# Peptides against a protein of PDB entry 5Z08: the designs that were tried, part 12

Target 1, 168 residues: chain A of PDB entry 5Z08
Amino acid sequence: RQKDEWAKKTSSLMKQLDWFIGEHLGAMLAAEELGGPVVGELMEIDPDDLSAGFNAHGKLKKATSQPDLDRRQRRIDDIWGPQDEQGQAHKRKRGADEALAASAEMRDLIEQLMNKLVEAGGDNSATYVEIPRESAAARFLVRSKVAMFHPNDARRLRLVDFGRDLDD
Target 2, 222 residues: chain B of PDB entry 5Z08
Amino acid sequence: GLPRLIDAIEEASKIPAKRRQTPIKPTIEKLTTHLYTHGASPDSLLRLADLLTLRNHLDQASLAAITRNLYPSSTVSDEVVLRFIGALGHGQLKPTLALQALFLRWLVMVYHLLENPGVLGQVYGVLFDLLDTAAIRPQLCHLLALVTRRKHVRPFRIQAILTLSRQTGGDPNLTGLLRVFKNYYPEIIVGDATKGRASAFKHPDPQWRQHLDEIQQRRSEA

## One batch from the design tools (peptide; aimed at target 2 E79)

Design b1_p10_7_s1 (made by RFdiffusion4, then SolubleMPNN; from b1_p10_7 with E8L E10S)
Fold by OpenDDE base, seed 4:
Structure b1_p10_7_s1 (fold): chain B 168 residues (1-168), chain C 222 residues (1-222), chain A 10 residues (1-10)
Amino acid sequence: as target 1 above (168 residues)
Amino acid sequence: as target 2 above (222 residues)
Amino acid sequence: ELEELRALAS
């Protein structure tokens, strides 16, 4: 009975997680991958202030350096570029595709992490998943303290085992 | 005046709240009102720094209220700065991390009033070593962004921030600090870990700044 | 560094 209740609760949680990933988190992760705000942090960052850097006195420099302005301006132009109707439609489609991709990546990553945890049978060294890149999904899990990177290898990610008392 | 209010609060701070004959809240309110109106002299500022940083029986709300109204009427001495820096970190005798964050925020807001801004540069390592403390990291990075000079940008610190950035999943405040480092050494490869948005380290409270300016202007007319 | 801070505070 307790196992069945646990299984039901787990199933319910997985469904809720899947819903959350698909409806909310995927878009936010996609935004982060595209250079948008980091998920969970309200970055009141004026893009202009970011480009300006700090002078020797700790004051924001006016963005005088041309080349980094061009790349950021391209990103800004890519983000904010002329909203012609065709450009907006393509941008919306691209955004939707990126959100779907981010959702899929997060789902896959969670699945891999969970599978490795189960397979490891308590061996922490065997719980690491190899990730091809430091994705927004991976970073989110780390920020949320759900996962952690290998201390010496940023390509290896594992779930935090909440069942082991951190007393070791 | 302000010294008498501080005297009363200092005496009350020695006594547990349950054993006080009179509530301290009215006195705290008078203090904060006075500070808001007139600011704190260097001498008063030092006394208040001790009240804020040393373990006593004052409640957290009172300490926070004093900190939020801690307008210097003139300059901020090295001694005052060092009191606040010494209060940072983990320990039973140290203020709460929430209060420490307020102290760091205060230092950011009064940085231009420091008698010797170089004092923060001298304790740069102490500040830097606290970056792993998540609760104070945002304000700490902001302060470090102001304090950082070329001499502070060392390979081991670059690596430390990069490592911590990975461990934190790319904290924007760390990314912001790395950007400051990069201003001094453009060749610093802020690897893929810094693809996130960096904090701009804007002034944390424009209204507080305006009010501080008003208090400071009164001094120039005296 | 903490020693330096103490030295500055003394």
Scores: peptide ipSAE 0.016, ipTM 0.486, DockQ to the pose 0.132
OpenDDE base, seeds 1, 2, 3, 5: peptide ipSAE 0.006, 0.010, 0.006, 0.006; ipTM 0.285, 0.509, 0.280, 0.283

Design b1_p10_7_s2 (made by RFdiffusion4, then SolubleMPNN; from b1_p10_7, 3 letters changed)
Fold by OpenDDE base, seed 2:
Structure b1_p10_7_s2 (fold): chain B 168 residues (1-168), chain C 222 residues (1-222), chain A 10 residues (1-10)
Amino acid sequence: as target 1 above (168 residues)
Amino acid sequence: as target 2 above (222 residues)
Amino acid sequence: ELEELRRLAA
């Protein structure tokens, strides 16, 4: 009985989290990856704002091409192509695509973190997920105190074990 | 005048609010109005710094209101600065972290009026060691960005910021401070810590700045 | 350092 209630509550919370990621958090994470505001400083980002890009201070900036940007940052430069009407439509579509990509990345990361926590069976050393990069999603989870980096390896991320902190 | 208002508040601060014969709020309002209109002299600033930083029976709203209206009419002495710095951190006798954040914000806004800006450089270590305190970190990083010189940019501090930046998921204020460090040592490998957004450390309150300038101009004409 | 600050503030 209690396990079934817990499973139902967990399922409900996961659905709510999935909704929140898709409707709100994905666009904000995409903005952060694009050099925009850090998630939590800006509560609402229009996908159209993502297409305009951000300056070094996290404000919307005009497109300047820097060559060494990673593939997603290159995608930002491509989003910032010529400002013709067709270019604006392409920019909006690309902003939406980046929000979807950020949402997918966050969902995948949370799933991996939860799976590792379950698999570890209480061994904290086994709860780490290897991340390919320090993403906006990873940083958000750390800032929110939901996840922690390994002290000696920034490529390893784990969920904060709130259960242990209650039992100690 | 301002000294008499401070006298009344000092006496009231020794007594718990429930045991005061008269409400202090009207006197606080008169004080803040006077400060807004005329600013505070160096002597008045020191007395007000003691009221703000020392444990007393004044309520947090009153302390915050005084801090928000703490316009210097002249310069800010080392002694006043040290009162505010000494009030920072964790401790039962220290002001709340919210009030400490207001003090740091104030120091940023009056930095150009310090009699000796070097005093902040002398206490740089004390300020730097408080970076782990999240509630004051934004204003603390801003102040450190103003104060930092080449002599302060040491390997252990670079490593401390890098470590704390990872632990905080790339706090923009820490990234901003690390950029200031990099201005002195361009060879600093900041790695992923600088890939995030950095704080610009803009003036916290342009209206407060404008009003301060008006108060300072009246002094130069007198 | 905090002790030094106290000494400077005294």
Scores: peptide ipSAE 0.017, ipTM 0.505, DockQ to the pose 0.119
OpenDDE base, seeds 1, 3, 4, 5: peptide ipSAE 0.000, 0.005, 0.016, 0.005; ipTM 0.286, 0.296, 0.473, 0.506; seed 1 fails the geometry check

Design b1_p10_7_s3 (made by RFdiffusion4, then SolubleMPNN; from b1_p10_7 with E8L E10A)
Fold by OpenDDE base, seed 2:
Formats: C-alpha cells, sequence, structure tokens
Structure b1_p10_7_s3 (fold): chain B 168 residues (1-168), chain C 222 residues (1-222), chain A 10 residues (1-10)
C-alpha cells in the first residue's frame, strides 16, 4: 500500500516535472547554452530572444559574427542571416528547436540520474552518471542543489541524497 | 543636527525595544531623512558604522534603512571601511548575512570616495575567503572585481574560484571574477567554467549614484 | 519545482 502510494506520487511528480521542463525550463536552458541569462535569473525567455543570441554579459546580442563558438553557438550565427520575414520565421523555428533540444537533454539527464540512484541500492559511489559535457541542464541541477559533481571529476554527476541528510 | 540624532539612536540601541520609553522609529526616520538630504560627514559615518556593525538592540529594518541612506558627504576613511569588513562572515556577534550584503553593496557604490582604496587590497584575503558564503557572494564578487590587482591573482586563488564555480554550477558572479583574473593573466585556463554567463558588475543602484553625486556636488560648492 | 525535485530525490 505505501509502495503503491509512493509510486503514484512519484508518477504524478514526474508528470509535473516533464510539463515544467517542456513549457518553461527548456527555453531557459537553451538561453543559458546560447550564452544568455542563467536559469533562475530570468523566469521567462521568449523563443524569439533565443534566436537573437546573447552577448558575454547575457544580454541579447545584435548579430555580430564571431567564428569559434561551439556548434550550437554557430547555429546562432546562422540565425543571424538576413532579417527578412522568412529569416525571422527560420530564427523562431531554430529557437524552438534549441528549446526542444534543451528539454530533451534535461529529461534524459534526470532519467539517468534517477536510474543510477535506484540501481546503486544505497551505494553513493555507484550513483554517479558520466556526463559528456557540462551542460546548462547539469549546471542548473547543481545550482538548485538537486545534483552534485564528483569532488575530483567534473564529468561525474549524482543526485543529492536528501534521505540520508534526514537520517544523519 | 545629525550628531544629536546619532546620540539619541546610540542611547536607544543600548536598550531592548520592549524597554524603551520612546519609540525609535521616528528618530530613525529623521536620521534617514537627514542622511538623504545632506549626507554624512566622516565623523558621522564612523559613528553610524559602529551602530550598523556592532551588536546592539536596533532592529534589522532600522539598520537596513540607515545603510540604504548612508550617503557620504565627503570621503570614506579606512577606519569606516574596516568596520564594515570586520562585520563580514559567520558568527553570533556578526550582523545578519542580509545586512552584510547591504554593506558590501554600499562599499561598491562608494568605492570612488575611499580615502585609500588600497585598504581593501590589504584585506583582500579576508574578502576572498568569504566567497563560499552564498548570501553575500554576488556583492562580494563585485567588490573583488573592483579591488583585484595583479598581485592578488595567485594560482591558489585561481584554483579556488574554479573549484567553487564547479561546486556552485557556474555562478555568474564567480565567472565574472574569473574574467577579471584573466585580464591580468590571459594564459589562465578557465575551461568550461567561463563558457557560462558572467556578471557584468554594473552599478547596483543608478538612482542612488545620482543622488550621491548631487550630495557630493553641494560640498564642492561650499 | 525545485522542492519537487528534492522530494523525488529523497
Amino acid sequence: as target 1 above (168 residues)
Amino acid sequence: as target 2 above (222 residues)
Amino acid sequence: ELEELRALAA
């Protein structure tokens, strides 16, 4: 009975989290990946703002071509194509695509973190997920104190065990 | 005048709020109004710094109100600066972290009025060691960004910021401070920690700055 | 929402 109630509650929370990631968090994470504001400083980012890119100060950049930015940032340079009406539609679509990609990355990361926590069976050393890069999603979870990096390896991320902190 | 208002508040600060014969709030309002209109002289600043930093029976709202109106009419002495720096950190005798954040913000806003800006460089280590305190980190990083010189950029401090940046998920204020360090040593490998957004360390309150300038101009005309 | 994530991790 308690297990079933816990399973139902977990399922409900996961649905709410999935909704939040898709409706709000994905766009904010995409903005952070594109050099925009850090998630939590700006609660609502218009997908149109994502298409404009962000300066080193996290403000909306006007179109200046700097070459060596990461492949997702190169996509920002492609977003700065000629401001024709068709160009704006392509920019909006690209902003939406980046938000979707960020949402998918966040969902996948949470799923991996949760799966490792369950598989570890209480062994904290086995709860680490190897991440390919320090993503906006990973940073967000760490800032939120939901996840933590391995002290000696920034490629390893785990969920914070809140249950242990209650028992100690 | 301002000295008499400070006298009254100093006396009231020695007595618990419930045992005061007169409410302190009207006197605080008179003080803050006077400070807003005329600013504080160096002598008054020192007395007010003691009221703000030393443990007394003044309420947090009153202390915050005084801090928000703490316009220097002239320069800020080393002694005043050191009172505020000495009030930073954890401890039962220290002001609240919220009030400490206001002090750091104040130091940022009056940095150009310091009699000796080098005094902050002398206590650089004390400031730097407080970076792990999340509640004051934004204002602390801003102040450090102003104070940092080449002599302060040491390998152990670079590593400390990098480590703390990872632990905080890339706090923009730490990234901003690391960029300041990189200006002195371009060869610093900041890795992925600098790929994130950095704080620009803009002036915290443009209206406060404008009002300060007005108070400072009146002194130059006198 | 962050509290919900913490609740899930607990």
Scores: peptide ipSAE 0.009, ipTM 0.580, DockQ to the pose 0.015
OpenDDE base, seeds 1, 3, 4, 5: peptide ipSAE 0.008, 0.007, 0.008, 0.009; ipTM 0.594, 0.296, 0.530, 0.577; seed 3 fails the geometry check

Design b1_p10_7_s4 (made by RFdiffusion4, then SolubleMPNN; from b1_p10_7 with E8L)
Fold by OpenDDE base, seed 5:
Parts: C-alpha cells; sequence; structure tokens
Structure b1_p10_7_s4 (fold): chain B 168 residues (1-168), chain C 222 residues (1-222), chain A 10 residues (1-10)
C-alpha cells in the first residue's frame, strides 16, 4: 500500500515535472543557452524573446548584424533576416525549436541521472552520468542543488541523494 | 550634531535592548536623517564603521538603516575600508551575511571616494577567498571587478573561479569577474562553465549615487 | 583578524 502510494505520488510528480519542463523550463533553459538570463533570475521569458537572442548582458539583442560566433546564437542571429512576417515566423519557430531541444535535453539528462542512481544500488561512485557539455540543463540542476558535479571531473554529474542524508 | 548622536548610539549599543531606559529608534532616525542630509565626516565614518562591524546590542534593522544612509561627506579612509573588510566572512563575532552584503555594496558605491583605492588591492586575497560565500558573492564580485588589476590575475585564481563557477552552475557574477580577468589575459580559456550570462556590474543604486553626488558637491562649494 | 588585515595592507 505505501509502496503503491509512493509509486503513484512519484508518477504524479514526474508528470508534473515533465509538464513544467515542457511548458516553462525548456524556454528558460533555451534562453540561458542562448546567452539570456540565468534560469530563476527572470521568470518570465517570452518565447519571442528567445528568437531575438540575447546580448552578453542577457538583454534581448536588438537586430544588430554582428554574428556572435556561438553556433546557437548564430542560429538566432541567422533568424535576424529581414523583419518581414516570414522572418518573424521563422524566428518564432526557431525559438520554439530551441525550447523543445532544451526540454528534451533536460528530460534526457534527468532520465540518465535517475537511471544511474537506480543502477548504482547505493554506490555513489557509480551514480555519475557523463555529460558531453555543461548545458543549461546541467547548470540548472546544480544550482537547484538537485545534482552535483564530480569534484575532479566536470564531465561527470550525479543526483544528490537526499535519501542517504535521512538514513545517516 | 552628528558626534553627539553617535555618542548616544555607542552608549546604547553596550546595553541589551530590554535593559535600555530609552528607546534607541528615535536616535537612529535622527542619525540617519542627519547622514542623509549632511553625510558623514571621515571621523564620523570611522566611528560608524565600528558600530556597524563590531558586535554590539544594536538590532539588525538599525544597522542596515545606518549602512543605507552612510553617505561620506568627503573621502573614505583606509581605516574605514579595513573595518568593513575585517567584518566579512563567517564567524560568531562577525556581522550577519546580509549586513556584510550591504557593506560590500557600500564599498562599491563609494569606491571613487576612497583615499587610497590600492588598499582594496592589498586585501584582494581576503576578498577573493570569500567568493564561495553565496550570500555576499554578487556584491563581492562587483567589488572585485573594480579592484582587479593584472597583478591579481593569477593562474590559481583563474582556476578557482572556473571551479567555483562550475560548482555554482555558472553564477553570472563569477562569469562577470572572469570576464574582467580575461581583459588582462585574453588567452584565458573560459571553458563551458562560463557559457552564460555575465553580470554587467551596474551601479547598485542610482538614486543613492545621485544623492551622494549632491552631498559631495556641497563640500566643493564650501 | 583586523590586525592581520592591516599587516597585509602594510
Amino acid sequence: as target 1 above (168 residues)
Amino acid sequence: as target 2 above (222 residues)
Amino acid sequence: ELEELRALAE
């Protein structure tokens, strides 16, 4: 009974998390990846703002032509084609695509982290996921104190095991 | 005048609030009003720095109110600066981290009035070692951004910022500080850990700055 | 600590 209630609660929480990632967090993570505000500092990012890109100060870039070399930022800068209706539509679509990509990355990362935690069977050394890059998703989890990097290897990320702190 | 108000507050600060014969709040209000109107002389600043940084029986709200109205009428001495720097960090005898953040903010706002800006450069290591303290990090990074010179940009400090940036999930203040470092050494590889927004280190309070300028202008006319 | 800071500043 308790296990079933826990399973239901966990399932409900996972659904809520998935919803939150898809509806809100993905866009914010995409904004951060694009050089926008850090997630949590600005709670309201319009998807349209994602398409405009962000300057080095995390402010919406006004349509100035200088290609900043960051590939994702270039993709947004490439969206600064002529402000015709088609350009705006492409820009909005691309912003949406980046939000979707960020959402997918976050979901995948969480899944990997959870799977490794389960597979490790209590061995903390085996709970690390190898990450290809320090993504906005990874940074968010670390800032949220949900995950932590390996002390000696920035490519290794693990979930913080809150359960162990309760048993000790 | 201001010295008499400080005297009264100093005496009150030695006594627990529950044992005071008179409420201190009216005197604090008079002090803050005076500071807002006239600013503090160097001598008064030193006395106020001691009241703010040394353990006493003043309440946090009063200390914060004094700090928020701590307008220098002239310059800020090294001694005053060192009082505030010495009050930073963890310890039972140190002010609260919230108050420390206000001190750092104050130092940022009065940086241009320091008699010797180099004094902060001399204590650079002390400031830098406090970067792990999240509660003061924003203001600390801002101050360090002002203070940093080429001599302070060392490999171990670069690595420390990079490591801390990773551990904090890319704190924009650390990224901002690393950008300042990069101005001195363009070859610094800002790894993926610094991919993100950097703090612009804007003036913390434009209204406070304007009011400070007004107080400072009165000095030049006298 | 303040004395140490002063010593570092001298």
Scores: peptide ipSAE 0.017, ipTM 0.569, DockQ to the pose 0.115
OpenDDE base, seeds 1, 2, 3, 4: peptide ipSAE 0.006, 0.005, 0.000, 0.016; ipTM 0.580, 0.612, 0.308, 0.534; seed 1 fails the geometry check

Design b1_p10_8 (made by RFdiffusion4)
Pose (drawn by RFdiffusion4):
Structure b1_p10_8 (pose): chain A 102 residues (1-31, 98-168), chain B 214 residues (1-190, 199-222), chain P 10 residues (1-10)
Amino acid sequence: RQKDEWAKKTSSLMKQLDWFIGEHLGAMLAAEALAASAEMRDLIEQLMNKLVEAGGDNSATYVEIPRESAAARFLVRSKVAMFHPNDARRLRLVDFGRDLDD
Amino acid sequence: GLPRLIDAIEEASKIPAKRRQTPIKPTIEKLTTHLYTHGASPDSLLRLADLLTLRNHLDQASLAAITRNLYPSSTVSDEVVLRFIGALGHGQLKPTLALQALFLRWLVMVYHLLENPGVLGQVYGVLFDLLDTAAIRPQLCHLLALVTRRKHVRPFRIQAILTLSRQTGGDPNLTGLLRVFKNYYPEIIVSAFKHPDPQWRQHLDEIQQRRSEA
Amino acid sequence: SLTPRPEPAK
């Protein structure tokens, strides 16, 4: 099957993203850098793991977030995540993976 | 003759205007004239794109003059197209929004000359996420309308464009893009973009006809 | 490979 290539591609891409978060983004978020990288990654991992966990239930895809988390503000500003409209302490990913003809 | 002019513009591009031993306006005009007559080669286009896209000491009037006369001879590379894509939106590394509108207008006018038009499809998300920026929205919509294929019409983008249409009170350029979306998915709840400058299109065609000669 | 770009002058 062609399945593990979609796995190989994802494990390879995940590493490239983590490299970018650690080398470039954490430092930008500081203005320590190491702390910002770890929390951004944890947040993205939590965000992505849940979006698929819901499959069809669009309502269950919110994660709890500290009040003034800069990682969520960046992710929302970058249009990779969205706050819940009723309150801003829960967050969901934009659902890039959903496709009509997937 | 053209590379020599670019070499001069590149050097003047590195120092402030008042420290230049010569005024640059005469040299910019020579470049503009040469581009009008002969077009820009693939390599010259790449160098000109760097001058238009990276921060330098060139003034706005000179950059706009160059952009307006950027008729390609032959083809347009991915290296050139991506530089203009990377120049879009807000950020300290990026050019003015006015120049960005000119770059987007230029990409529509040279869309048929790209070596790899699919490259714009690979950066579709970059173009689309910038629709909120009103200063470049009309040109973005026209370009996105040419670039949209079925694979790009995803539910999150359908919802995002509908929300933006409502919040802006109904931008006709957004509804034009939604029309293109509906061509791929008619299930969707319901300006046919014309060429932005016909004279420029005509002048480009004249220059491009030299490719048939040998 | 893509052609490398120069550094910003400003």

Design b1_p10_8_s1 (made by RFdiffusion4, then SolubleMPNN; from b1_p10_8, 3 letters changed)
Fold by OpenDDE base, seed 3:
Structure b1_p10_8_s1 (fold): chain B 168 residues (1-168), chain C 222 residues (1-222), chain A 10 residues (1-10)
Amino acid sequence: as target 1 above (168 residues)
Amino acid sequence: as target 2 above (222 residues)
Amino acid sequence: SLRPRPAPAV
C-alpha cells in the first residue's frame, strides 16, 4: 500500500515536474544559457524574450547576428556587445528552440541522475552522472539542493539522497 | 567532550603564551585528536571558526593544526563560511595569509557540505578581488572554480583575470579559472596569456576527503 | 515520462 501510494505520488510529481520544465523552467534555463538571469531571479521568462538576448545586468537586450556551433551559448559579444535591432521573427523561433532544448536537457539529466541513484544500490560513488558541461540544468539542480557535484570533479553530478535520512 | 576542549582553548587564547599557567599544546592535541576521530558539530565549527579567524594569542602552528583537522561531522553553516571569508585579505586584525590559504583549502574540501553553497556566490566579488594576493591565489582560484556561475562571469572579471594572467606570467591557477569562465562563454578569447598549463583543480587532499567521508558516514548511522 | 533509461552498456 505505502509503496503504491509512493509510486503514484512519484508519478504525479514527475508529471508536474515535466509540465513545469516544459512550460516555465525550460525557458528560464535557456535564458540563463543565453546570458540571462539565474533561474530564481526571474519568475517568468517568455520564450520570445530569449530571442532578444540579455545585457550585462541580465535584462533583455536587442540581440544582433547568428554566431557559431553551440547555439545555446551566445557569444560574449552577442550578450555584451552593441544592440543592433534586426530580425524579430527568426528570434522568436530561436527562443522557442532554446527553451525546448533546455527542457530536453533538464529531462535527460534528471533521468540519468535517477537511474544512477537506483543502479548504485546505496553506493554513493556509483551515483554520479558524467556531464559534458556545466549546463543551466545542472546548476539549477545544484542550486536547488537536489543535486551535488562530485567534490573533486565538477563533471560528475549526483542526486542528493534524501531517502537515507528517512529509512534510519 | 569537544565543547570543554574548546572552552579551555578559548580561555587560553585570551592569554599570551608566556603568561599561560598551563601549556596549551596538550589541549590542542586533544582537540585535534577529537576532531580527527569525531569531527566538529555545527556549533563547534562556529566556535572553532571564531578561534581561527579572530585575533587571539594562539600560535600559528596550533591554528594550522586545528584547521587541518577541522572535519565537519555534519553540514557547514553560512555563518561558519562567512567567518572564514571575512578573515580573508590584508589587515592587521586578519589571520596570516598562510592561514587564509588553509581556510580556502578547507572551504574547497568541505564545499559539498555547505548548507547553502550559494552563500559563496553572494560573496563572489570579495573572493575575486583577492586574486592579486599571490599567497592565497592557488586555493582562491580553486574555490572560485567551484563557486563560479554564469552570473559571475562578467566582462570586467574576464579582463581582470586576463590582465592578472599577463602580469603573473600565466599563473596556471588563473588559466584554470579562465577555462572555467570559458565553459560559460566559449568565445572568451584567452589569447596567448592562457596557452600555458592550467591547474586541473584536483582535490587538495584525497586522504582528508576519505577521512571526512568516514566521519560523515558515522553520523548518518547514529 | 521520465523513465529510467538503462545506461547504455559501454
Scores: peptide ipSAE 0.023, ipTM 0.264, DockQ to the pose 0.014
OpenDDE base, seeds 1, 2, 4, 5: peptide ipSAE 0.019, 0.019, 0.020, 0.019; ipTM 0.281, 0.422, 0.392, 0.290

Design b1_p10_8_s2 (made by RFdiffusion4, then SolubleMPNN; from b1_p10_8, 4 letters changed)
Fold by OpenDDE base, seed 3:
Structure b1_p10_8_s2 (fold): chain B 168 residues (1-168), chain C 222 residues (1-222), chain A 10 residues (1-10)
Amino acid sequence: as target 1 above (168 residues)
Amino acid sequence: as target 2 above (222 residues)
Amino acid sequence: PLRPRPAPAV
């Protein structure tokens, strides 16, 4: 009975989390990856706004349409420089793509963190996920006190095991 | 106990070495032995932070020995952190740069025990502005690599690191810090400054870490 | 549903 209720509650929470990631958090994380505000400083970010990019103060810029640069590597000047008006449609698609990418990264990271926690069988040393980069997703989880970095290796992230503190 | 040893050292710290009735070295050795065996409580850490950071008559070898054995038995408070941060920089009232480097190394090694790691983020500017100080730069870059968050990665700081990297001939610690900045903004074109050898910011002392973990485990079992 | 990825078959 309790296990089934826990499973149902967990499933419901996972659905709500997946919805929140897709509808809101992905865009906010993408804004954070693109030079915008830290997640929680801006409550609502339209994916269309992500396409415009951000100024040095994390405010939306009117973006220019330059196509070919590796989407995740722009010059500081391309992020913070003056942007011309014309490129609106390519911008919306780019903002949506970045929000989707951020959503996928967050989902994948949560999945890996949860899997490692289950696989570790209570060994805290085995609960660490290796992360290729300090993503907005990873930072969000750490800032939210849901995850923590390995004390010696910022490439290793684990969930905070709130359950252990209850069994002592 | 530890409080009595600290009391004796505090009193001795007020007196020039040549005017002390008793040699302080045996008391420092007892203190460092106690710290090595049991660590320091939050209250003891605060008192020791004051002894280490405030100008007194303790010799540099004694201060360094205390710092090298400054194992927290528990957490590290914001107040203790701020004492060490307040001791950084240039000035006649500041500790030596060699001792400041040990403090920064200590903060790196105890970073996971901070009650509020965010306190270092609040003083990020103070830490960042000291990067030009060569004597503390290696440990400072390591600490900044741990402390840096997106909110700290600003265009002026990117440019400051790039400029300082050029001026230092590509200091590997600055290159390492710039790579941390690039993790927050992959789009940061850091040019040739990141092509150089970067520090990996490995734990400064694995043996010290292991011994800290043993002290921390004993607290969790008590 | 966040599906647990099957552990890579070691």
Scores: peptide ipSAE 0.018, ipTM 0.263, DockQ to the pose 0.012
OpenDDE base, seeds 1, 2, 4, 5: peptide ipSAE 0.013, 0.016, 0.018, 0.013; ipTM 0.276, 0.265, 0.362, 0.288

Design b1_p10_8_s3 (made by RFdiffusion4, then SolubleMPNN; from b1_p10_8, 5 letters changed)
Fold by OpenDDE base, seed 3:
Structure b1_p10_8_s3 (fold): chain B 168 residues (1-168), chain C 222 residues (1-222), chain A 10 residues (1-10)
Amino acid sequence: as target 1 above (168 residues)
Amino acid sequence: as target 2 above (222 residues)
Amino acid sequence: APRPRPAPAV
């Protein structure tokens, strides 16, 4: 019963992740690969953002609009947003193709990382996936602290085992 | 004048906001307006650097406002630079990392006005060792990109950047700094770390630059 | 004349 509920929850989360990759993350990763903004990078705190970020009591307003997100979104929109000119269809098609490719790369990478983690049976040395390149997908996972590179080999990537860090 | 405004703020900075008889905000606004219009002399810069870097009862918004208007009317002394460098890093007596980022940004923007640019080269190790601090890394890499000379490009620092770049998932600022290192040693194998996006280290605020140039021009005419 | 950036309102 509990195992089945866990399996159902895991399946649901994987579906949600797949949706998120396809609908949102893939395009942003494609933008990074094409020289666009880096996904999830804390952009430089603009002095203006710092001043706007403080309430009258000197506490950081939870600015609902993370100005960094807005600047990134603007850059993403500038790169991938509807350009007003007629060459739109080919750029849109290329952008869509790159987003699909980035989505596929992220899905494949996550799958490999998860499979290796399961196969390793708790041996952290066996959890590494060989990556052909440092992709936007790989970098995103590392920036997100979801994955880490091998200390001596940047071609080897593994998931961070959060379960072990809780027992220490 | 500016000295009197600084005096008032220095005295107010010793007192918790709740115990002040008068609001400090109007005095901060007068100070920032004066700084915007006239800039700060070397002596005033030193006093303001102390206000910005030493622990006091000024609010973060006021400190940020002063930093954003910290236009030098003349040169920037080694002493002023060292106040800001000494304020970097972690510690209960240090300014917030957000404010430290503003200081580093300021140092980038006034780098050409330093009396002795070599002072930053002398503290290069201190700056370099702070690269792990994500909140200040962008501005720190930019400053290091300006400061780096061949003597600073050592094998251990190359390896440190490569390691940190990997640990950060290819931070563009680290990639940019590594490219600066490669300019001195083209044989540096940066591997996949350079295939990523690199920061171009563009001027942080073109409008601030322009206004600084206007203030500096008035000095050259006097 | 480029409008001076207003001193950021605190």
Scores: peptide ipSAE 0.034, ipTM 0.539, DockQ to the pose 0.035
OpenDDE base, seeds 1, 2, 4, 5: peptide ipSAE 0.013, 0.015, 0.024, 0.019; ipTM 0.268, 0.522, 0.526, 0.543

Design b1_p10_8_s4 (made by RFdiffusion4, then SolubleMPNN; from b1_p10_8 with E7A K10R)
Fold by OpenDDE base, seed 3:
Formats: sequence, structure tokens, C-alpha cells
Structure b1_p10_8_s4 (fold): chain B 168 residues (1-168), chain C 222 residues (1-222), chain A 10 residues (1-10)
Amino acid sequence: as target 1 above (168 residues)
Amino acid sequence: as target 2 above (222 residues)
Amino acid sequence: SLTPRPAPAR
């Protein structure tokens, strides 16, 4: 019973995380990879505020009233440049593709990290995933204190096991 | 066609203005009109980049006029980019700083058409080391704002900008670039250097952009 | 699905 409830809760959480990655985080990670602002530690950012993107100063742009502009993926040029209508469509498509790629990378990384955590059976040394690069995804997880690098090898990343600290 | 116009300009560029049998201005006007109407193909861009960046007998007004009308009809190759980057800085064989500023402005305006935007990232150091050159700094900071990635934001470069900002009395372009750096590393202590007015790095010529878009659209329909 | 993939059974 408890295992089933835990499995259901975990599944629900994973669905929510997948949604969050797809709807919000992917675009921000793509923006970071493309040279945009770093995703902050505490994203107490209203989804609407996230959609507004960051200004050139790393400050949240106030959501100007045009909601329909898929503002999710802003390049530095979109952050700093005039919002001309036509250049937005091709930039939007490229931005969408980059957001999808970033979302996929984040999903894959989380999946690997979770798998290693489960497989390690409590051995912290076995929980590390080898990352090919310091991605925006990896950096985000570390900044969010969800993951940590190996102290001696920045190519090795693991989830922070919060559960162990609660049982002690 | 454009190739024949370029041929004529290339030949004229080998001859000092005082020794030319035919005035070059009408040919330059035909070239610039053609460029304005149709843009330049990748091959034509390369040839024009050589004309603009290599020392020749063309007058500065003609070179500036060509640069102002240098609309790509397609993409911009790495080779073309590297010609312009190679033309930057101080030297007797290099173009004037005024022309270099136009080249940097051009690179900003065509950045989205680069075949490989990463090429500018590879020459980031070359660009960054020119920040002390006041005449090109505004356009250079704008280009760097587009090109900068996390890998480029290094402690020594942060310190270099901070130092230069202090030395320049807080050049708004440097302040703008520091803000870009801070976007990658929020923990960067920029002190008072970022409290000042910063450039927003707006598109340098909206009309030029619009006309470029029209040229690019015509190619996609052909 | 972001569900942990079971380790391939050796």
C-alpha cells in the first residue's frame, strides 16, 4: 500500500515535472544556452512573468499586454532588439526548436539521475551520472540544489538525496 | 549583373583615383543600387568583403556606400565573417576605424543570417581585445552582446571590462556588456559600474532591417 | 515518461 502510494505520488510528480519542463523550463534553458539570462535559483516567477522573459538587464520584463506572442524563447537579440513582427516568426520557430531540444535534454538528464539514484541502492558513489557537457540543464539542477557535482569531477552529477536526511 | 559590376570595381580598385580613365562613382552607384534591389549572393559577398577589407585605391565614401548597401540575399559564410574580423584593429594595412565600425554594425545587422554564428564565438578574444579602441567600441560591444556565451565570461574579461569601464568613466556600451556578463554569472560584483546608464543594444537601423527582410523574402519565393 | 527506466537486468 505505501509503496503504491509512493509510486503514484512519484508518477504524479514526474508528470508535473515533465509539464514544467515542457511548458516553462525548456524555453528558459534554451535561452540560457543561446546566450540569454541564467535561470534563477528561486523561480518565484509567475508563468506570465516567465512568458514576458528577461530584459537585457536580467530583470523580468513586465508582461506587456500582448499575451499571444509566444515570448517563451527569447534570444539576446530578441531581448535587446526591437520587437519587429516578421523577424519574430522565424525566430519563434527556431526558438521553439531550441526549447524542445532543451526540454528533451533536461528530461533525459533527470531520467538518468533518477535511475542512478534508484540503482545505487544507497551507495552515494554509484549515484553519479556522467554528463558530456556542462549544459544549462545541469547547471540549473545544481543551482536549484536538486543536483550536485562530484567534488573532484565536474563531469559527474548526482541528485541530492533529501530523503536520507529526513530518516536520520 | 552584379558580378560584372564587381569586376569593374575590382579593376578600378587597383588603380589610383587620379589615374583612372573612367570615373568610378557611376559604377559604385550602379553597384549599390543593385545591392539595394537584389542583395548580394554568398559569392558576391566574399568578393565585396575582399574589396572592403583589403587595401586598395577605392575611396572611403565608396567603401562606406558599399558597406551600407551590403544586403545579403542569402546566408553569410564564415569566410565572409572572418574577412571582416580580420580587418579590425590598428594597422597600416587595415581599413579605417570608421569603416571598421560600419563592418561591426553590419555584422550585428546580419548576425541572424550567419551560416555558423559560432564562428564569432571562436574569434571572441580578438573582438574582446579591441574594446579599448573607442572608435569601434559601441558596435563592438553590441556584437559582443550577441556573441557572448558562458564560456566567454571569464574572470579576466570581467575584470578587463570593469577596469575599462572605470577608465572610460562608465561607457554605457561597456555597462551594457557587463550586464550581459552578469546574466551568465549573477554573482559578478560589478559594483558601481552597472549602476550607470547602459546601452540597450537596439537594432542599429530598423529601416535597413526591414529592407533586408524584403530581400530575404524575395529569395524564399524564387 | 520521466519514470526511471529499470536498470537492464544483467
Scores: peptide ipSAE 0.014, ipTM 0.266, DockQ to the pose 0.014
OpenDDE base, seeds 1, 2, 4, 5: peptide ipSAE 0.013, 0.013, 0.014, 0.012; ipTM 0.277, 0.256, 0.387, 0.288

